# Peptides against a protein of PDB entry 7UQJ: the designs that were tried, part 371

Target 1, 160 residues: chain A of PDB entry 7UQJ
Amino acid sequence: PELYQNFNITPPRGVLFHGPPGTGKTLMARALAASCSSDERKITFFMRKGADILSKWVGEAERQLRLLFEEAKKHQPSIIFFDEIDGLAPVRSSKQEQIHASIVSTLLALMDGMDNRGQVIVIGATNRPDAVDPALRRPGRFDREFYFPLPDVKARFKIL

## One batch from the design tools (peptide; made by RFdiffusion4, then SolubleMPNN)

Design b2_p30_6_s2
Fold by OpenDDE base, seed 1:
Parts: structure tokens; sequence; C-alpha cells
Structure b2_p30_6_s2 (fold): chain B 160 residues (1-160), chain C 160 residues (1-160), chain D 160 residues (1-160), chain A 30 residues (1-30)
């Protein structure tokens, strides 16, 4: 917090974890939530799958996002982790424009509506950063991107 | 490809990743997909959960499988990853025989119908290889099996 | 086994892995299952997600739990891993009391009904141990808790 | 990369202990 205030930088509201699936994005996001949680400062971790918000809550996805951000704000410091965020906010394809556009617009508005003083971090995980609406990847939203490379082939053969 | 041609071996059409859940099967399948993807040769990675194909697409699961394989063929080189493939093709139990038999038969036909020249790899991940229909584990289908042991703790945290 | 008999201690029937998401709880539970599985002693690993038992099996969750424990008993030595166990047995909130109470009561009864001689280990993973019904955390149930800490706060504040 | 390595190392150390203990516990129960 203090470092960003000193540099007049809008603190990153969102972090995008991208990289091949299973590179540990979900694992890392989850790993970040807990380590930031000390006995003195419990971080509340909210996990949602993008595809689940879209599929389980047809017609209520916007409301569920609002409720999620409200709950995260109530339980700050908090982390909202969107696994498979490309499933929540796919790049606008013509056929699904209406349903996805409203969900994306809601997520954008919720990320934009976070007070810079709120201790709510949003982590998105995707395998395809290019499949995430570019509007989500702008400053003040998912403005930091972490690539999760694949373990070296040699490290993989030790796992295989 | 060349190595299999030289040995007159039918190139494995499918690879079964099995082992305890969260041994990184999904991680590795995805790691393999991305490592085989160079700037010159982008591998398209398709992920489906076996249970999702069965549950979300009741009555259309066969069509969704066909569409998936057609899409993978269009986007070759491609990897189709079935996570929880035991959920897609459970060992035939008497009570679910009709619905599962048609889905399994479709998956078998799709794997058999892959031209040996097609750069489509199918990876199935399961925690229970014995819960996968043995017909899927035959040559020309999921004919390579990789056991994912739990990496030694040290090896695992290099993955985490 | 012998050590607990000698001390007249009810052997712990369940282990609760808690800690922030993706600390590797699921990976570790899976780790333990495979590392305890030798060629001579194959451990059968059963994985269920708490939320899936609740959501996919509305009205049959109790039956599915019974079947799971029966299957685990048939395939002993076995590990039953409940990922997201807080989704299966949330702390009793007034609105969901009836449906959750019966599932929790069934899980309690199943854990209590495990013969101390049965080689069935139950591992629950949660991000919120306080969101798990305290009745599950009592001796003879999930009576051992392993906290999966996350790496130092200082390393994460550089990521956040 | 250094932070990823530190994160990985701290995950390694924390979960090595938890794993060895959990392994011993699972092995003791089995």
Amino acid sequence: as target 1 above (160 residues)
Amino acid sequence: as target 1 above (160 residues)
Amino acid sequence: as target 1 above (160 residues)
Amino acid sequence: KEEEEKLNKSLEEASEISYEEAKKEVERRL
C-alpha cells in the first residue's frame, strides 16, 4: 500500500495468472491467499470458477458477482480468485455478445468500483490471456500479469 | 511421428495419465501442451472434464464429443485433454449401461477415426485407471499410460 | 494401529488439511495416497469434492456418502479425500440447516461407524477449518489437523 | 524468478514438514 501511494500509482486491483493449464495458477493463487493470512491479518479467500458463474447462475451471474465483491469488501482484507476467468469473460465473440457483455461489464464495473483503499485483491487465472477481454487487462483491473511457465522438460520427466 | 513410423508402431492416439488426484495430471497434460507449443507451432489445447460432458450435455454428449474432435482436427496440432475421464467412460455398470455405452462407443469411434496423420493427441486423466472402460485402454486409443506418483515432497514443491 | 491400542486412544479416523487454498492440500492428500501405495499394498484413493456431493446429488448426498464409505471399506486399505469439505459440512447456518444437518449427520455416523480395524483413512481439505462443523473436528473424526502454511508474507507482498 | 523461487522454497519447506508428518500419520493409520 504505502509504496503505491508514494509513487502515485493506482495499486493493482487485479492480478492475472496466465500460463498453460495446471502450471499451478490455482495453486499459487491459493498459495498467495494463505501466506498473506497471518494470525494478526486473516485474509478471506473467495474462489469462483469463471465457467461456474456463467453456467450455474444463468441470468443471475451479475448479481452473484456483485454479491461476491460485496462479501469480499465486508471480509477485507480479501482475495477474490477467479479460476478459469476466460470462461467468465471470454473475448467478445459475436454469438454470445449479449450474455457475456453484461457479465464482463459488471466485472469491469466492480473492479473499477473498488475503492483504492479497499484491501480486496482480485486474482484471475487463465490459460489463455488472449481469451480474456482486453478491457479486463487494463490498468486498474488485471494490470499485473504473471506467466506461469511450464516446468522444464527435465523437471517434468522427474514428475512423469 | 518419425520414430513410430520407423518401428512400424501405430502412434499412440491417446495417453492416459493416471495416479492419485492432484499429482499434477492436469498440470502435466497442460504442461505438455504448452511445451510442445512453440512460436512456430502453436498447439491448440482443448480441455473437457469427463463428468461435465456426461452431466451438462445429457443427450448431446455424443454430439459434443464429435464437435470437440472436429474442432481439434481443425486446429491441429492439438491436444484434447479429458480430465476425470473415468467420469466420461466409467467401467460399464449395469444400471447406467445405455447412456454411458453410447458415449463410450462414440469416444471409441472418434479415437479410432483419427487419421494416423492427424496431429491430434488425446490425453485422458483419471485417478482410477481401473474405472476407465478397458476398451479405451487398448492399442490405438489410450495405449500409453503414465502413472503420476506423488512426487517426492521436494519435487512437488518445485511444481507448486 | 498397535500404538493406539496400547494407549487406549481411539485412532484418528480423519485428518483435516486446512490452510489457504492451493497450499497443496489436495496435492498432499493425493501425495499421501500414492506414497502409501506400494506394489505390495495398493491404496485405493477416493476423491470427492464437498460442493459436488452437495450440488450434484441433491437428495441423494447421504446415499452417495454411504456408498462411498462402503466402497472404501471394500477397497481397503483406502483413502477417502474430501476436497472442499467445508462445502460438504458447512458450519450450521440457520437457512440450510435441514439439508446440511442430515448430510453432516450422515458423515458423522459414517466416520463413527468405521471399525477401528478398518484401513480407511478420511482426509478432509478445507481453506476454512472454522467453516467445517465442529462436530467433524472432534476426536474419532477429523481429530488431526494439518495446517498448510503458505510462504512468508514478505515474499507475497512483493507479488501483491 | 527469485520471488517465485522463494515462494517455491517456502512452499517446499512448509509442505515438506506437513507432508512428512502427514505421511507418517497415514502410514501409521494404514
Scores: peptide ipSAE 0.006, ipTM 0.293, DockQ to the pose 0.032; fails the geometry check

Design b2_p30_6_s3
Fold by OpenDDE base, seed 3:
Structure b2_p30_6_s3 (fold): chain B 160 residues (1-160), chain C 160 residues (1-160), chain D 160 residues (1-160), chain A 30 residues (1-30)
Amino acid sequence: as target 1 above (160 residues)
Amino acid sequence: as target 1 above (160 residues)
Amino acid sequence: as target 1 above (160 residues)
Amino acid sequence: EEEEEKLNESLREASEISYEKAKEEIEKRL
């Protein structure tokens, strides 16, 4: 915050965490949210799963996204974490295009509509960065990407 | 495993990790897997996402579950981790009942069919324990439940 | 805590995360802390670097450890994470033996003095498990070890 | 086993580096 203000750099509103399944991207986002918070500055963490927004809120997903961003703004500084964001904003493919396109368009508008002065960071997690709509990966949206290649399940067995 | 043998406690065949999304249930399951593994005793970790079994293997989900349990038995001691098990075994609700009912019945049968002497532990993770079929939560299945609570934003701030 | 109580397993007082540098041990510990906390049950996470305890508080390290454990007990359920615990509790080597021995003995006593019913978990992270005093790795202390192994050097070069 | 160990830590180091970079980036943004 202070650093971005000092450098006159618009803090990127979105960060994409990508890497293989089970790489703890969700956990990383939580860890980051908690590490960036102090007794003086509490970050509110909102979490949604992309597929849950799509499946549970059929026809209301756009409204739920708006409510989420409003709530995050109300409780700023905030992190909105989208787990499996590729499930919410898949690359535009023909057969289910209309519903997905509306949700993507809403998410794009919400990310674009965040005030540069707002302390709301959006973290998207995906196993497939190439399956995320490229429009979400543009400057002012998920414009920073972090690869979390945490070791495979067998390799995690030695770790954990 | 040795601990359960030493205490003459029948290791619970199934453990349900439940709690809000991104509470690191997957990470904890992995962490448990690797803590229970030594150089002398490697635990094999199998991870599946409930919704992936349902969506990727439409009509073959039962077969994939059988293969998973066979492979886990072949590589015992093993942990089978189902991420988002409520996606695999939702509470029986009317409109999509038949496919879900077959998968749930297969999972129930596989859990019931595990030898008490088998070194295969099943961990299910869910954000919604009430959305998991109650039949899976009976003794000899997911009969141990572990709540992975979300740190309050204030407490998450103190944690990280 | 509830997890371990539900299993009638004495919760391991200490968990050792070990593996080469940069293996995400710190990240995993943070993530576990964040994962184990709920809206109903806030885990407090205390983080210390072993070398920082040693270096900042020469002659007061024991006092700082006592205060840390008291504070963790006061704010239970709690996780105490020691990053680079081998810096705090090195294998007894001749030239600086006395100061390190006092710190190690204090940490041992604090871990031994934790009530089995206390909801304080200690996580130690090290790149060198063999450099951690074996007394810390005994039952009732860091009696669970999690090996965090290396991804391929070529994968590091692609990510760096 | 040693190669699997070496593989997991390099990915973990990469993930830790990504974490520190992500943390630094988030801290810069805050």
Scores: peptide ipSAE 0.053, ipTM 0.353, DockQ to the pose 0.063; fails the geometry check
Fold by OpenDDE base, seed 2:
Structure b2_p30_6_s3 (fold): chain B 160 residues (1-160), chain C 160 residues (1-160), chain D 160 residues (1-160), chain A 30 residues (1-30)
Amino acid sequence: as target 1 above (160 residues)
Amino acid sequence: as target 1 above (160 residues)
Amino acid sequence: as target 1 above (160 residues)
Amino acid sequence: EEEEEKLNESLREASEISYEKAKEEIEKRL
């Protein structure tokens, strides 16, 4: 907040972690949530898989996303981590359009609504950021991208 | 192996890295090889350019592919990286059909034969996954696709 | 510009990035373009593959090179990045001589003409610096060479 | 081996840097 407030910059609402599979993006997001937590300031970490939201909650995915964002707002400061977000919000391809379009539209609206959401950070992780709907990558959404190349398993121990 | 073993994922026989030129697909394939290498388990990395196999080994390309796969098997665990694999196995277009068909057929047979090849992973890199013969993109071949977008400019400021 | 201005160094007209394939040369060139871009000074990045210029524009390659350099001049400060520049300007081999000779001659003339081109930097990337026409590697052209070993961060420290 | 170690180190550094940036960015947003 302070640095973005000092620069009169609207803090980006979403951060996209991208890189090859197994680069530890999920681990990194957890480590970041932990490292940004102090005794004075506990960050609540909500993890969801994009594919799970799509597959487990067919017809309820939009409601589950709304509930997730409300729960994150209730437990702010919070991080919502979407692992494999490309599974939730694929680039609009013609054949899977309707179900994906409504979920993506809901996620977009929820991210756009975060001005009123307080200290909720959204982290998306993907192996395929160009498989993520470009609308999610616009300013005020996932407008910061962090590339995580594969650290060596030994190298991960130094990052974590 | 370990990363796929740790995820209880059947290691893909072939992995297709695709994305714009300069997204680090080749770097990432090397990095994967390096990161999966330990003092106890060295991964042998074999790199070939698809266009080089086609242009340098006219009439011997099939034999060179066979030798490459046998050498990779001999030095397992190993990664065979095909950079610009669309140059080796382009989508079957009418005019260059015979030479391409035999090379593609050989590569398909070599990939299908990998069940008996031990710990050999094949990584193909392309800027144009749709220019790769669809037969190579079937299950048991390059059945895992990873998109390498351009790393965000802002992610680069700290990578450099 | 600033770094070269601060060191009173005549900015190289051409920089050759060379090293094994997949060493991140293209990534680095993009990252340099990004790192040299500020809110006050956006660098326009023009990327071309050497092989694409030769293959897609048979008989128009010289015109396309001229247009590229004029567009880069129009959008200065700019970087022209030639990926796989050895595909554009191979060492003169007997069989493809005339078409290559005209394209190389055009590129040489365009690089020599850059004294009058303002803030246009040319970056060539190759896996085979010895496959690049020696005329392109002369002073006032690609007269600065940066070796990218298998990604050694140490090479990055000298470029930045 | 040395080239693989250097590659791994480069990727580690790149990931460490991405981590620190992500941390700074998260801390700025929190």
Scores: peptide ipSAE 0.082, ipTM 0.324, DockQ to the pose 0.026; fails the geometry check
Fold by OpenDDE base, seed 4:
Structure b2_p30_6_s3 (fold): chain B 160 residues (1-160), chain C 160 residues (1-160), chain D 160 residues (1-160), chain A 30 residues (1-30)
Amino acid sequence: as target 1 above (160 residues)
Amino acid sequence: as target 1 above (160 residues)
Amino acid sequence: as target 1 above (160 residues)
Amino acid sequence: EEEEEKLNESLREASEISYEKAKEEIEKRL
């Protein structure tokens, strides 16, 4: 925060985590929230799955997004994590255009409406960064991207 | 793995990971696979998403499951991880009964057909354990369940 | 746990988790403990930080290690997790040689003294596997090593 | 096998770098 204020750099509001399935982008986001929490300053972590917002909240997805951002703002400092954000805001494809367009428009407006001084970070995760609406990847939204490759699934997970 | 040997627990054929979304159940499965790999013995990790098997393989889901289990057996020692297994084998709800019943029946048969000495473990992950067909949660299938709490934000930070 | 049984792998007495800071090696250990607990058999999880054993227990670190292993044995099945184990058992460097050597020697003896059928697993976590005394990395001790990449491992702990 | 290990190590390193950068970026924003 201080660095961006000192340098008059608009802090990017969103970061996009991308990489193959199971690269653990979701828990990276939680762990980042964790690592950024101090005893003095706990970060509240909100998580939603893109497909869940569409499927569970058919006809209310926009409202649920608004409520989520209001809740995150109320509990700042906070992280909003969207897992499978390509499911929430797919590249505008023909047949589901209007519903997806409204949800995307709402998410864009919510990200744009965050005060630059707000202590709310949005993290999106996707296996398909190119399947995310490019409007979300613009400056002031998901304007930082982080690639998380997996070691080959066939390979010895020497990891555990 | 070691824990069950040390604990003299009969290894279940299947392990159910359950907990809130983004409690990261997928990569624990990968991590477990990795942890059980040595330089001498690589564990092959197979991952499928429940909804993907239904949606991508409409009319072939049963065949794809059979092929997956055969491939896992061929590359033993191996882990088969089903992410969102509630999407693959939902509690039998009325309208999609036949397709889901066939897939569930196939998965049950494949799990039952695993030799107890087989070097194939099946891990299922779900955010909704009660949405998984109880037939999958019986002894000899997903007979061990592991809850992944969202540790309190403080607990997560001590963990990471 | 199950993987070692299914794979007929001799359970190591110790597992070394290594990878960058905040990869969440600690959450994996906790999640492994949770994942190995059943309703019938709860795994007791003991956690110590390497530097804490040295700093908090100056002159009693060896005794504290002995007590920890006895307590873990008493509450078996159990996991002992050493976070930052390189702080507990650094590669033998010159000036702190005697104190560290005694602690390392004690830890080695405790790990060697575990019956292979004992229901106590030791997990060490480090960001610097090469900073861990190689004597701890020998067969029958931390003889399984598991690399935790940053995305994957934060992810792994939401997965366990 | 050696090439697969090297690739895996490279992918791990890439993920590590991405994480540290993501952490720094989040810490800068908080």
Scores: peptide ipSAE 0.053, ipTM 0.326, DockQ to the pose 0.070; fails the geometry check

Design b2_p30_6_s3
Fold by OpenDDE base, seed 5:
Formats: sequence, structure tokens, C-alpha cells
Structure b2_p30_6_s3 (fold): chain B 160 residues (1-160), chain C 160 residues (1-160), chain D 160 residues (1-160), chain A 30 residues (1-30)
Amino acid sequence: as target 1 above (160 residues)
Amino acid sequence: as target 1 above (160 residues)
Amino acid sequence: as target 1 above (160 residues)
Amino acid sequence: EEEEEKLNESLREASEISYEKAKEEIEKRL
């Protein structure tokens, strides 16, 4: 909130990290959480993998999402990171995706409900932003997309 | 500075981070700051958005830039990060950009003056490096450009 | 360690950041270190470049690796970041790489010995994971590979 | 090599940069 106020930037509720495989979107989200954590203001970081939500929480995925968002609210300020969110919230275009439709709908509702959640930020990471349900990519949801392209190591040493 | 010395890397005075929207130009700068921060040597990270410098500091933008660089010098070693620097320092090609010309000139002078600033690094982030005033992209200013293409997320959470 | 425990993520002993040049592998490692650094728990970040280990520490590279890991252990929790690790630990397939074989073997032994090192994480960054010795890419070493695809710069400065 | 190194440098900075705007975006939302 404060940085957005300071920078006249509307705080997105959701931030989509997208780009080719392995660009470190997840560690980015963790580094984010912890770097926003001061001694005075520890940010609680929650992490889930989209594929795990579907595979480990069979029949409980919606409930687990709700609990995750409640827990994040309880531990606010918080970051919820969804790795491989394209695995959680694929585009609603295929008949095979009906199983995902309820999970996506729950995630949508949970993201829309973030206004009442206080300082909870959701980060979604994907290699395929176009494989993420466009409804998640709307304002108030993953309304800021952050493209994370390919790295070289030498350059970073030259900045500090 | 020390990282550069340790790695035989010449510290850029200014580093331009460029690439498509959302690729994480800013986290790199802070991660640089934080990673160069030891217990013995905390790097102070300053952040400004180019559009905010123009919109929030109407008539004070030059002064605010000077103050920012003074504060960064006071808190050295420091990183000054300008997000969306193309909003602050557009190409000097349009008659409409005369309002920006003084801000850009101040930023140029401030970047050129970094030799006397000690351990202050300036990072500019843009989606459009060609929309940044070429004068800012010269040696002693944003003389190192780093292109930030498309991301992957999985990689980063698994480390800490 | 703790972040991994908190996120139900097995802490890799080694994390390989790979992907095209410039994708933010180093700064991700640094951002991780900094983000896991609270005022209560500062993570010490150690950085080495693979080429520097070979070129600056001629005849001492193995010793310097040992000392680096000892220092990292002493300053735990710690991150050891190897930039351009393909320069340090090339694939053992060429007769020209015999000079690297001992360094690679030392790094392997040091990575295998991390179980006794406490909270030390090793991050290797490369543009060519297939140019990294496959032995380093095994479980207990760089057993988590994170492909860093092409970066976008604007998105990241807002967190630290 | 220098162009590859510049490209390498450029791509490295890019991933680092996506980290902080995500962080700034997080801090702004926080």
C-alpha cells in the first residue's frame, strides 16, 4: 500500500509473473516478501504450486485456496505466491478444464475479495500468461503482469 | 562498488534496465542493494517512479531529484532506482517534452556528478530504452543497459 | 531452510539458475539472500564468479572454494552464489578440462558436505546448464534447476 | 564474446529487475 501511495501506483491485488521456464519468478516472490519484511513489518510469505493445488488437494483445492487466503489475511501483511498458476487456472476454453473451472472461480472470488483482506498480495507465476484464465488477468486480480525474461550473470555484478 | 571490485567488474554509475512490461527490472535493483548489504555495509535503496517525479513533484521535480541524490549520498553506499525512467526522461525530440527537458538535464547533471557522490549507483528501468533520452544512455550515466525479456518463476522459491 | 520449511519446499542444497545471458540469476540469488535476511536473521551472501575462481585463484581455487564454504558456514545462514558456474564446472568431457576436474571435484565434495554445514545454500548461475558438469546437477548438489528465461525490468523495483 | 557478454549482462539484469517491481508492487499493496 504505502509504496503505491508514494508512487501514485494503484497497488495490484494480484501480480502475474510470466515468461519462459525457469526465470526465477518464485524466488523473486520470496525475495520480495522478505525484502518487504523489516523488523517492524514482517511480511508473511505463502507459497503454493498450481499443479500441487490440483494434484495434492484433489477435492479440497477450493477449500485450500480459501484457507490460504484466510491464513494470509491472518498473517498480514502477506504475500501469496502461486507458482505455475497456468496449472491452477488454465484458460476456460476446453471441456477438459471443467475440473479447473471451480478452482479458478474460487481464485477469482478470492482475488476480488482481497479489498477486504488488508495487506495481502497475490503473486502468480507462469511461463504462459496466455494459458492463464483471462479473468484472472483483469483489474483487481492479476492486473499487473511482470514479464521475466532470460538471464546473464555478469551484468549484475556491475551495478553495486 | 565492492561487489564490482570483488568481481573485477567496473561499477556502472547508471544501469539501465530495459525490456517488455513487467519483467522485474526493479527487483534486480533492490536485490542488488540488499545483496551488497552486509551487516557491516548496508546499502540504502531509494526508489522513485519516473511518472511520479513528473506528476507528484510538479515544479519540484528537479529539487526532488537533487534531494534524492543527496540523500543517497548521505546514506551511501546507496542505490537509486528509477522505475519507468522513460516517463522521467523521454527522448528530447518533441516540443511537448520541454517540461521534461529540465528534469532530464537535472538527472544528467546528477548522474555526471556521481563521481563525487561516493558509492551511489543509479538504476533506471524502462520498457522502452529507445524512449529514454539518449543522453542518459551515455558513458558515466546509464552506460550499462540490461535487457529484461520474458520470465520463469519456479526457479527462485526453491532456494531459501 | 526456514523459507523452505515454511513453504513446504525442500531446501535445495544447490540451486542452478540457468537460462540465456542476463536473465537475473545473480540478482535473484542476492534478492533471495536479502529477502531471507531479517534484522533478526541476516543471511550472509557470498558471491563468486566461476571464471574468477579459475583465473584469480590459479592453483588456489580448491582452497578458496573450501574457505568460501567454511566462511559461509561461519556466517550461516548463508547463500553462496556462483555466477557463471559453467566457467567453474564445465562438463568433464574434454581433455582440456582436466584443470577444472579438481575444482569441480572440490565443489562436488563441498556441496555433498552441505548437510553438515547448517543453513548454507549454494546458487549456481549459468547460461548453459548442459555445460555444467552433470555431477553438479544431481540430488544434494544443484538438484534444483531453475531456468531463467528472458527478463522484463519494470516489474521488480517495487518490493525492496 | 563482448556482444554475448552484453546480451548476457542485459538478460541478467532483466531477471533481477522483475524481482523488485514485484516487490514494490507487493510493498504498495501492503
Scores: peptide ipSAE 0.046, ipTM 0.304, DockQ to the pose 0.051; fails the geometry check

